# Peptides against a protein of PDB entry 6TME, part 325

Target 1, 324 residues: chain A of PDB entry 6TME
Amino acid sequence: NRLKRAYIALQAWKKAFYSDPFNTAANWVGPDVCSYKGVFCAPALDDPSVLVVAGIDLNHADIAGYLPPELGLLTDVALFHVNSNRFCGVIPKSLSKLTLMYEFDVSNNRFVGPFPTVALSWPSLKFLDIRYNDFEGKLPPEIFDKDLDAIFLNNNRFESTIPETIGKSTASVVTFAHNKFSGCIPKTIGQMKNLNEIVFIGNNLSGCLPNEIGSLNNVTVFDASSNGFVGSLPSTLSGLANVEQMDFSYNKFTGFVTDNICKLPKLSNFTFSYNFFNGEAQSCVPGSSQEKQFDDTSNCLQNRPNQKSAKECLPVVSRPVDCS
Target 2, 324 residues: chain A of PDB entry 6TME as posed
Amino acid sequence: NRLKRAYIALQAWKKAFYSDPFNTAANWVGPDVCSYKGVFCAPALDDPSVLVVAGIDLNHADIFGYLPPELGLLTDVALFHVNSNRFCGVIPKSLSKLTLMYEFDVSNNRFVGPFPTVALSWPSLKFLDIRYNDFEGKLPPEIFDKDLDAIFLNNNRFESTIPETIGKSTASVVTFAHNKFSGCIPKTIGQMKNLNEIVFIGNNLSGCLPNEIGSLNNVTVFDASSNGFVGSLPSTLSGLANVEQMDFSYNKFTGFVTDNICKLPKLSNFTFSYNFFNGEAQSCVPGSSQEKQFDDTSNCLQNRPNQKSAKECLPVVSRPVDCS

## One batch from the design tools (peptide; made by RFdiffusion4, then SolubleMPNN)

Design b2_p30_1_s3 (from b2_p30_1, 20 letters changed)
Fold by OpenDDE base, seed 1:
Structure b2_p30_1_s3 (fold): chain B 324 residues (1-324), chain A 30 residues (1-30)
Amino acid sequence: as target 1 above (324 residues)
Amino acid sequence: SEETRKKIEEEYEKTFKKKVEELREELENR
């Protein structure tokens, strides 16, 4: 019965293909769905004697089409990977029936619409990758209430502010890059206890960096480049004991880049170029360390090459934003 | 099935590792 439902779903999906350049679905014929390319079966979790469709892997198939509502019949699917296709439309609400969903990867497609809230209905979801699509609107706060290990949202059209609930996230990797997020980074960010990598690249974020970033002692990658951040770097950044890659470039930061930041023990690459910093410690100077790479290009630093003109610097440096 | 569960978890670990590597590659190429 479960395989019959799967057959209906998969045949409906095949019909929803506009183009299948690699003929991936060529063998999607007949009731033996377990033999379908990109479909794998396994014993059901609730009954080992029953074979069910447990996963879909159509990665890199370059298939054009949409996801039909009949996919909701794939109730035993735990792995759904359709990366690097040309699927369009919205994620069907009928997927709420896939209660075993563990990994959901629809990245590198042409999906549109708001955040797929159906993902919030999956109690066992651990990995969510919706990057490189055209999802839009605000990010639902509830996404961070889920016990996700990874949240990939980059290269979409998400807007509004980052929810305060971010501090509740248990994810080790979170990417916001290349969206339209605005506002400040929530102070609750410091509560992300499992965070290793966080990327804010290329948004419209602004305001001062919260001091609470310094509480992210497990973070190895922190990239906030290409935003509108202002003020000085928080002194609490000295608490980033494990940071290896740090990028604050292409913002509107001011003030002094301190020794305690540049001497972070695991720091490998620190880029703070294209800001309005007016001073840096000797330890921050490019070439000062063999183990660390620094880029101080295009700031307001004295006696350094490739800096902004006085004309560019004076209006900003003379009016520093007080983040205290 | 415990076996099925373990298999899913193993596949997850592989996927996660791959995704992290892809992210790093993307960051390096920006």
Scores: peptide ipSAE 0.207, ipTM 0.777, DockQ to the pose 0.888
Fold by OpenDDE base, seed 5:
Structure b2_p30_1_s3 (fold): chain B 324 residues (1-324), chain A 30 residues (1-30)
Amino acid sequence: as target 1 above (324 residues)
Amino acid sequence: SEETRKKIEEEYEKTFKKKVEELREELENR
């Protein structure tokens, strides 16, 4: 009996709670699991006459505890939303049995360990949110082989390079922000055919930006701020026909910010502050446009306010990195 | 059932929209 298995799983989970401040699981008593707060039942996909647990929503419950292996008995769950709690430990491998998983949101918790590779076993997964946890180690290349629409990885402890398989991703939204990723952005990034928003904020990424970024015709948000990027901005960025928000601040970029970039047709905000740019087109100057916002603060620009000192600029500007 | 699948998809669209909005808010508040 599917509901019996669900009962076993949910009771095991209740026992794994250390604290339930809002008494969310207070009514988790008896075999009628469909009446449990945060538990949602629906007709089974394979038999509409059978009622199964199809979804969990414990968002914002502030529950402290862990995920026990018995959760693998919830084999009919397609929606798993447990964000904004205090769950700790690792994601159980037993969740591989949840073959209908469609949305997995464990964001804003205290999970630890490596990337939860069990997520890669779910054939129908479309949404993955593991942000604001303590996951660590390498990002498995296989994540980008999956048909995910959104990948939220920000605010974790991920290290190593971004996999070259990123170009295979069909995701429209990807966040890497506030991790410990290093190395270069892969050239394959230009192959992300459905990409709308990508965020690299606050990592240890370095090297030159790949020219292939200019192939991202559908991107509306591109944020690479707070990294260690060097060299000039690629001229191919003029190809970003739909970009609205672009941020390259807090890097080590050099060279000239061109007119072709600042006159992008959909550009609303372009921040390139806290770099070592030594020139900018008139179209890039803050206040030059009413429809566009620019920030050129703390560069090596002449006759502009709030720039770096000559002492700070000269060592970097005199030794430009050749990205060719 | 088809009805169940439709409900899952509807919930997905709602969740997706919400998460994208949250991301934009995070970018704005940084």
Scores: peptide ipSAE 0.351, ipTM 0.857, DockQ to the pose 0.868; fails the geometry check
Fold by OpenDDE base, seed 4:
Structure b2_p30_1_s3 (fold): chain B 324 residues (1-324), chain A 30 residues (1-30)
Amino acid sequence: as target 1 above (324 residues)
Amino acid sequence: SEETRKKIEEEYEKTFKKKVEELREELENR
């Protein structure tokens, strides 16, 4: 009996709650699990005459606790939304039994440990949100082999380099922001055929930007701010035909910001402040366009306000990194 | 059930859209 298994799982979970300030699980009593708050039943995919637990939504419940292994008994769950709680510990490996998992949102919790590799076992997973947790270690390269539409990894403790397999990703939205990723952006990034938005904000990324970024024709948002990137902006960035928001601020870029970048057809906001650029085209000057917004603050530009001193600029500008 | 599958997909689209919008809002307010 599927509902009986669900009952066992949900009762085990209730027992794993340390605090339920909104009394969300107050009605989690008795065998009628479909009446439980936050539990949603639907006809089973294999037998429409059988009712099963198909979804969990405990978003914003502020529940403190952990995920017990008995949750693996919820084998019919396709939607698992438990964001904005205080769940701690690790994601149970027993969740590998949830083969119908379609959306997994555990964002804004207190989960720890390595990347939850159980997510890799779900064949139908389309959405993964693990942001605002304390996940650590390396990102498994296999994550990008999955047919995901969105990958939210921001505000964790992930380290090491971004896997080269990123180019295999079919995701339209990927966030790496506010982790501890290091190294270069892989050249394979240009192969992300469905990419619309990618965010690298606030990592330890370094090196030159790969030329292959210019191949991202569908990208509307590209944010690489607050890293350690060096060298000049790739000339191939002129290929970003659909980019609307672009941010390279708070890096160590040098060189000249060219017309072909600033005149991108859909560009609405381009921030390249807090770098060491020593020149910019007229089209890049803030106020030069009505439809575009630019920020060139705190660079090494001549005849522009709010620039770095010669003392700050000279050591860096005189030793430009050659990315060729 | 095909109907159940369709419902799951519809809910996904709603969730996805919401998440993307939230991300955009966060970026705009940066």
Scores: peptide ipSAE 0.247, ipTM 0.797, DockQ to the pose 0.854; fails the geometry check
Fold by OpenDDE base, seed 2:
Parts: sequence; structure tokens; C-alpha cells
Structure b2_p30_1_s3 (fold): chain B 324 residues (1-324), chain A 30 residues (1-30)
Amino acid sequence: as target 1 above (324 residues)
Amino acid sequence: SEETRKKIEEEYEKTFKKKVEELREELENR
């Protein structure tokens, strides 16, 4: 009996709670699991006459505890939402049995360990949200082989380089923000044909931006701020026909910010402050447009306010990195 | 059932939209 298996799983989970401040699991008593708060039942996909547990929603319950292996008995679950809790430990490998997993949200918890590779075993997964945890180590290259619509990795402890397989991703939204990623952005990034929003904020990324970024025709948000990028902005950025929000602030960029970038047709906000740019086109000057907002603060620009001193600029500007 | 599948997909659409909006809000408040 599928509901009996669910009962075993849910009771094991209740026992794994250290604290339930809102008494969310207070009614988790008896075999009628479909009446449990945060548990949702639906007709099974393979047999409409059979009722199964199809979803879990414990969002914002502030529950402290861990995920026990018995959760692998919830084989009919397609929606698993447990964000904004205090769950700790690792994601159980037994969850590989949840072959119908469609949405997996464990964000805003206290999970630790390496990337939860069990997520790679789910053939129907559409988006993965593991942000605001303590996951660490390398990002497995295989994550980008999956047909995911969104990948939220921000605010973790991931390290090493971004895999070259990123170009295989069909995701529309990807965030790497506030991790410890290092190295260059892979040139294969230009192959992300469905990409709308990508965020690299607050990592240890370095090197030159790849020219292939200009191939991202559908991108509306591109944020590479607070990294260690060097060199000039690629001229191919003129190809970003749909970009609305672009941020390169708090890097080590040099060179000239061109008209071709600042006159992008959909551009609404372009921030390139806190770099070492030594020139900008008139179209890039803050206040030059009523429709576009620019920030050129703390660069090496002449005749502009709030710029770096000559002493700070000269050592960097005189030794520009050649990205060619 | 097809009805169940449709409901799952509808829930996904709602969740996805919310997540994207949250991300945008976070970027704006940076």
C-alpha cells in the first residue's frame, strides 16, 4: 500500500524533528496521511483510482531536524518544498527512489556536505533550489546535462571552477552568487540558448570575460559584479540585444566603455563602477539618458566626479591585460 | 492521471515565477 509507505516515511520524519515551534506536525497522527498539515495527496499518475502523497510543503515552518532515509518511501512525491526551516545534515541518497521529482526546494536551511548528487538521478526535475545552505566542494559537471529550467546555487560554499558543460544547460535562470567559485567563465557559456538571467555576484572568478557572452541573445540580466575579472569588456557585448540589467562593478576591468554597449536597445541599468576604466563614450555618462541609468563611480575616468586617484590608477591602467 | 500532471505543472509555473521575482528583488536591494 502506497499510503502505508508514506505513513512510515512521515512518522520517521516527525521523529527526526528536534523542534517544531509552530506545531506543524501536531496533527501528523494516524494512518490518514492526506490530512497531515503540509502533505498533499492526488490520484496516482499510473492509476487514477489510487490516492498517493504527491507533494510536501513545509515552507517557513522553522522546523529543526534532519531528513531521514525513510523519506525514500515517498515514491510518488513530485513537489518537495521545505524552504526556510532549520533542517541539517545531508540529503539522503534514498531520495533516488522519488523518480517523479519535479520541484525540489530545500533553500534556506542548514544542509551541509557536497553537492547533493541524488538530484542528478531525477529524470523529470525542472528546477533545483539549494540556495542559502552550506553545501561545499565542486559543482558536478553533470548538473548542466539535465533539462532544468532553473538552477539556484547562490549563498553556499561551492569551490573550484565552473564546469565547461555549462554550455549544455537549457536553463533560463542560473545563479552562482555568493560562493567561492574561481577561474574563468567558460567560453561554452555562449551556447546557453535559453538563458535569460545569469548571476555571478561575489565569487573569486578571474581572467578575461569570454567573447562568447555576446552570443547570449535572450539574456535580460547579466551580473558579474564583485569578482576579479580583468581586461577590457568584450566588443561582442554589442550582441546582447535583450539585456536590461548589466553589472560589472567591483572588478579590475580596464579600457574604454564603448557606445555599442551603452546604446544596447533594451538596456535600462548598466553599472560599471569600482573598476579601472580609463574612458567612456558620451552615451555611457550618468544622466545622459532619461531611459537608462549608468554608474561610472570609482574608475579612472577624466573629468568625472568620484574617481580614483592618479596614484591608484596609473599602475593598473599603464599595464592593461591583453585578452586577445 | 492527466489531471494530476496538469496540476503539478501549474504549481511549477507558480513556484517558478515566484522564485524569479524573488531573485530580481534580491538584485534590486543589493
Scores: peptide ipSAE 0.146, ipTM 0.751, DockQ to the pose 0.907

Design b2_p30_1_s4 (from b2_p30_1, 21 letters changed)
Fold by OpenDDE base, seed 5:
Structure b2_p30_1_s4 (fold): chain B 324 residues (1-324), chain A 30 residues (1-30)
Amino acid sequence: as target 1 above (324 residues)
Amino acid sequence: SEETKKKIEEEYEKRFKEKKEKLREELKKR
């Protein structure tokens, strides 16, 4: 019965292919779905004597098509990997029936529409990768209530503020990069207990960085580059004991880059170029350390190369934003 | 079994690591 349902689903999916350049589905013939390329069977969790479709891996198949609602019949699928294809349309709501979903990777496709809220229905989801698509609209706050290890949202069309619920996230990696997120980074960010890597690159984020960023003790990568952040860097950034990569470039930061930041113990790369910093500690100067790389290009620093003109600097530096 | 669980976890960790590595590489290519 389960394999029969899987057969129906997979045949419907095959029919939904517009192009299969590598003939990935060429062998998708007959009832033996476990022999299908990219289809993986395993004993059912509830009955080891029953074989079920447990995983799909069509990564890098360059398949054009859409996900038909019949995919909801794949109720035993825990792994769904279809990245680097040309699937279009929306993620079917019928996938809510896939209650065992553990890893969902639809990255690098042409999916459109709002955030696939069906992902929120999966109780055991650990990995969500929807990057490099055309998803749009608001990010549902509930995404951060889920016990996810990774949330990859980058390179989409999301337009919203970052939900305050971000602080509830248990994810180690979260990417917001290359969207249209706006507003401030929520102060609750400091509550992300398991966060290792967070990337905000290339959004429309603004305001002051919250002091609470300094509470992210496990962060190894913090990239807030290419936004509209203003004010001084929080002094609390000295608390980032494990940060290795830090990037604040291409913002509107002002003030002084302090020793406390540049001397972070595990800091390997710190880029704060293309801002309006008017001073930096000696420890922040590129070349000052063999172990650390700094980039202070295009700021308002005195006696440093490749800085902005006085004409560019004065209007901004003379009117520093007070983040207090 | 506990052994099976361990294997599943190991496989997950491997995939996760690979994904992170891939992501890092992609993000460097700004």
Scores: peptide ipSAE 0.271, ipTM 0.813, DockQ to the pose 0.445
Fold by OpenDDE base, seed 1:
Formats: C-alpha cells, structure tokens, sequence
Structure b2_p30_1_s4 (fold): chain B 324 residues (1-324), chain A 30 residues (1-30)
C-alpha cells in the first residue's frame, strides 16, 4: 500500500525532527497521512483510483532535523518544498526512488556535503533550488544536461570551475552567486538559448568575459559583480537586446565603456563601478538618461567624481589585459 | 485533461515567478 509506505516515511521523518517550533508535525498521527499538515495527496498518475502522497510543503516551518533515508518510500512525490527550515545533514540517496520529482526546493537550510547527485537521477526534474545551504565541492557537469527551468545554487560553498556544459542548459534562471567558483566563464555560455537571468555575484571568477555573452539575446539580468574579471567589456555585449539589469561592479575591468553597451534598448540599470575603466561614452554617464541608471563610481575615469587616484589606476591601466 | 494540465502549468508559473521575485530581493541584500 502506497499510503502505508508514506506513513512509514513520514513517521520516520517526524522522529528525525530535533525541533518543531510551530508544532507543524503535531497532527502527524495515525495512518491518514493525507490529513498531515504540509502533506498533499492526489490521485496516482498510473491509477487514478489510488490516492498517493504527491507533495510536501513544509516551507518556513523552522524545523530542525535531518532527512532520513525512509523518505525514499515517498515514491509518488512530485513536489518537495522544505525551504526555510533548519534541516541538516545530507540529501539521502534513497530519494532516487522519487522518480516523479518535479520541483525540489531545499533552500535556506543547513545541508552539507557535495552536490546532491541524487537530483541528477530524477528524469522529470524541472526546478532545482538548493540555495542558502552549505553544499560544497565541484558542480557536476551533468546538471546542465538536464532539462531544468531554474537552477538556484547561490549561497553555498561550491568551488572549482563552471562546467563547459553550461551551454547545454535550457534553464531560464541560473544563480551561481556567493559561492567559491573560480576560473573563466565558459565560452559555451552563449549557447544558453533560454537564459533570462544569470547571476555570478561574489565568486572567484576571473579572466576575460567571453565574447559569446553577446549571443544571449533573451537575457534580462546579467550580474557578474564581485569577481576578478579582467580586460575590456566585449564589444559583442551590444547584442544583449533584452538586458534590463547589468552589473559588472567590483571587478578589475579596464578599457572604454562604449555607447553600444550603454544604449542597449532595454537597459534600465547598468552598474560598472569599482573597476579600472579609463573611459566612458557620454551615454554611459550617470544622469545622461532619464530612463537609464548608471553607476561609474570608483573607476579611472577623467573628469568624473568619486574616481580612484592616479596612483591606484596607473599600475592597472598601463598594463591592460588583452582579451583578443 | 487539458484543463488540468493548464492549471498545473499556471500554478507552476506562479510559483516560479514568486521564486524569481524572492531571489531578486535576497540578492539585493549586499
């Protein structure tokens, strides 16, 4: 009996709670699991006459505990939302049995260990949110081979390089922010045909921005701030026809910020502060447009306020990195 | 049914939108 298995799983989970401040699991008593708070039942896909546990929603329950292996018995779960709790430990490998997994949100918890590779085993996964945890190690290249709409990885401890397979991703939103990623952005990034929002904030990324970024025609948000990028902005950025928010602040960029970038048709906010740019087009000057907001603070610009000193600029500007 | 599929898709889109909005808010906290 599928509900019996669910009962076993849910009772095991309840036992794995260290703290339940809101008494969320107080009614998790008895065999009627469909009445459990945060448990949602639906007719099984393979047999509409059978009721199964199809979803879990324990968002914002502030529950402390871990995920026991018995959760693998919830084989009919398609929605698993447990964000904003205090769950710790690793994601159980037994969750590989949840072959219907569609949305997996374990964000804002205390999970540790490597990337939960069990997520790669789910054939129908569409949404992955593991942000605000303590996941570590390298990102498996295979994550981008999956047909995901969203990949939220921000605020973890991931390291190493971004896989070149990123170009295969069909995701509209990808967040790398606030990790320890290093190396260059792969040139294959330009192949992300469905990309709308990509965020690299606060990593250890370096090198030149690939020209292929300009191929991201559907991107509305591009944030590469707080990294170690060098060189000039690619001229191909003029191809970002739909970009609304662009942030290159807190890097080591040099060169000239061109009209072709600042006059992008949908551009609303463009921040390129805290770099070593030595020139900007008039269209890039803050206040030059009523429709666009620019920030050119703390660069090496002449005749602009709040710029770096010549002493700070000269060593960098005199030795520009050639990205050609 | 097609209606059921549509409803599921709409619910997904709603959740997805909410997630994006939340993400934007969280990332502004610098």
Amino acid sequence: as target 1 above (324 residues)
Amino acid sequence: SEETKKKIEEEYEKRFKEKKEKLREELKKR
Scores: peptide ipSAE 0.271, ipTM 0.811, DockQ to the pose 0.440
Fold by OpenDDE base, seed 2:
Structure b2_p30_1_s4 (fold): chain B 324 residues (1-324), chain A 30 residues (1-30)
Amino acid sequence: as target 1 above (324 residues)
Amino acid sequence: SEETKKKIEEEYEKRFKEKKEKLREELKKR
């Protein structure tokens, strides 16, 4: 019965293919679905004597098509990997029946519409990758209430503010890069207990950085480059005991870059170029350390090469934003 | 079995590591 349902689902999917350049589904014929290329079977969790479809891997198949609602019949699937294809349309709501979903990777496709809320219905989801698509609208706050290890959202069309619920996330890696997010980073960010890597690159984020960033003791990568952040760097950044890569480039930061930041014990690369900083400690100067790399290009620093003109600096530096 | 569970977890960790590495490479290029 379970494999028969899987057969119905997979045949419906094959019919939904517009193009299969590598003939990946050429052997998708007959009832023996476990022999299908990219289909993986395993013993069922509830009955080890029953074989079920447990995983799909169609990565890098360059398949054009859509996901039909019949995919909801694949109720035993825990791994769904279909990255680097040309699938279009929306993620079917019928996938809510896949209650064992553990890893969901639909990255590098042509999916559209709002955030796929069906992902919120999966109780055991651990890994979510929807990057490099055309998803749009608001990010649902509930995504951060889930016990996810990774949330990859980069290179989409998401807009509005980052939800305050971000502080509830247990994810070690979160990417917001190359979207249309706006507003401030929520102060609740400091409550992310398991965070190792967070990337905000290339959004419309603004305001002052929250002081609570300094509470992220386990963060190794923090990239906030290519946004509209203003004010001084928080003094609490001295609390980032494990940060290795830090990037604040291409913003509107002002003030002084302090020793407390540049002397962070595990810091290997710190980029703060293309801002309006008017001073830096000696420990922040590029070439001052063999172990650390710094970039101070295109700021308002005195006696440093490749800085902005006084004409460009004066209007911004003379009106510093107070973040207190 | 506990051995099977451990293997599944190890495979997950391997895939997760590979995904993070690929992500870093992609973000550097764009």
Scores: peptide ipSAE 0.251, ipTM 0.802, DockQ to the pose 0.446
Fold by OpenDDE base, seed 3:
Structure b2_p30_1_s4 (fold): chain B 324 residues (1-324), chain A 30 residues (1-30)
Amino acid sequence: as target 1 above (324 residues)
Amino acid sequence: SEETKKKIEEEYEKRFKEKKEKLREELKKR
């Protein structure tokens, strides 16, 4: 009996709650699990005459606790949303039994440990949100082999390099922001044909930007701010025909910000402040356009306000990194 | 973005329906 298994799982989970400030689980009593707050039932895929627990939504419940292994009994769950709680511990391996998992959101919790590899076992997963946790270690390369629509990894403790397999990803949105990723952006990034938004903010990424970024013609948001990138901006960035928001601020970029970049047709905001750029095209100057916003603050630009001193600029500008 | 995420979530039901149909078809072929 599927509902009986669900009952066992949900009761085990209730027991795993340390705090339920909004009394979300107050009605989690009795065998009628479909009446439980945050529990949603639907006809089973294999037998429409059978009602099963198909979804969990406990978003914003501020529940403190952990995920017990008995949650693996919820084998019919396709939607699992428990963001904005205070769940701690690790994601149970027993969740591998949830083969229908389609959307998994455990963001804004207190989960720890390595990347939850159980997510890789879900063949139909389309949405993965594990942001705002304390996950650590390297990112499994296999994550990008999955047909995910979105991968939210930001605000964790992930480290090491970004896997070369990123080019295989079919995701439209990927966030790496506020982790400890290092190394270069893989050249394979240009193969992300469905990519709309990618965010690298606040990592330890370095090296030159790969020319292949220019192949991301569907990208609307590209944010690489607050890293250690060096060299000139690739000329191939002129290929970002749909970019609206672009941020390269707080890096170590040098060279000239070209007209071809600043005149991108869909560009709304371009921030390249806090670098070592020694020149910019007129089209890049803040205030030059009513339709576009630019920020060139704290570079090595001549005849612009709020620039770095010659003393700060000369050591870097005189030794440009060759990205060829 | 959060907005993009919301859009994806809104489309979930549609995609899931399609998935269900596909799965049902696969089950019939077995």
Scores: peptide ipSAE 0.096, ipTM 0.625, DockQ to the pose 0.030

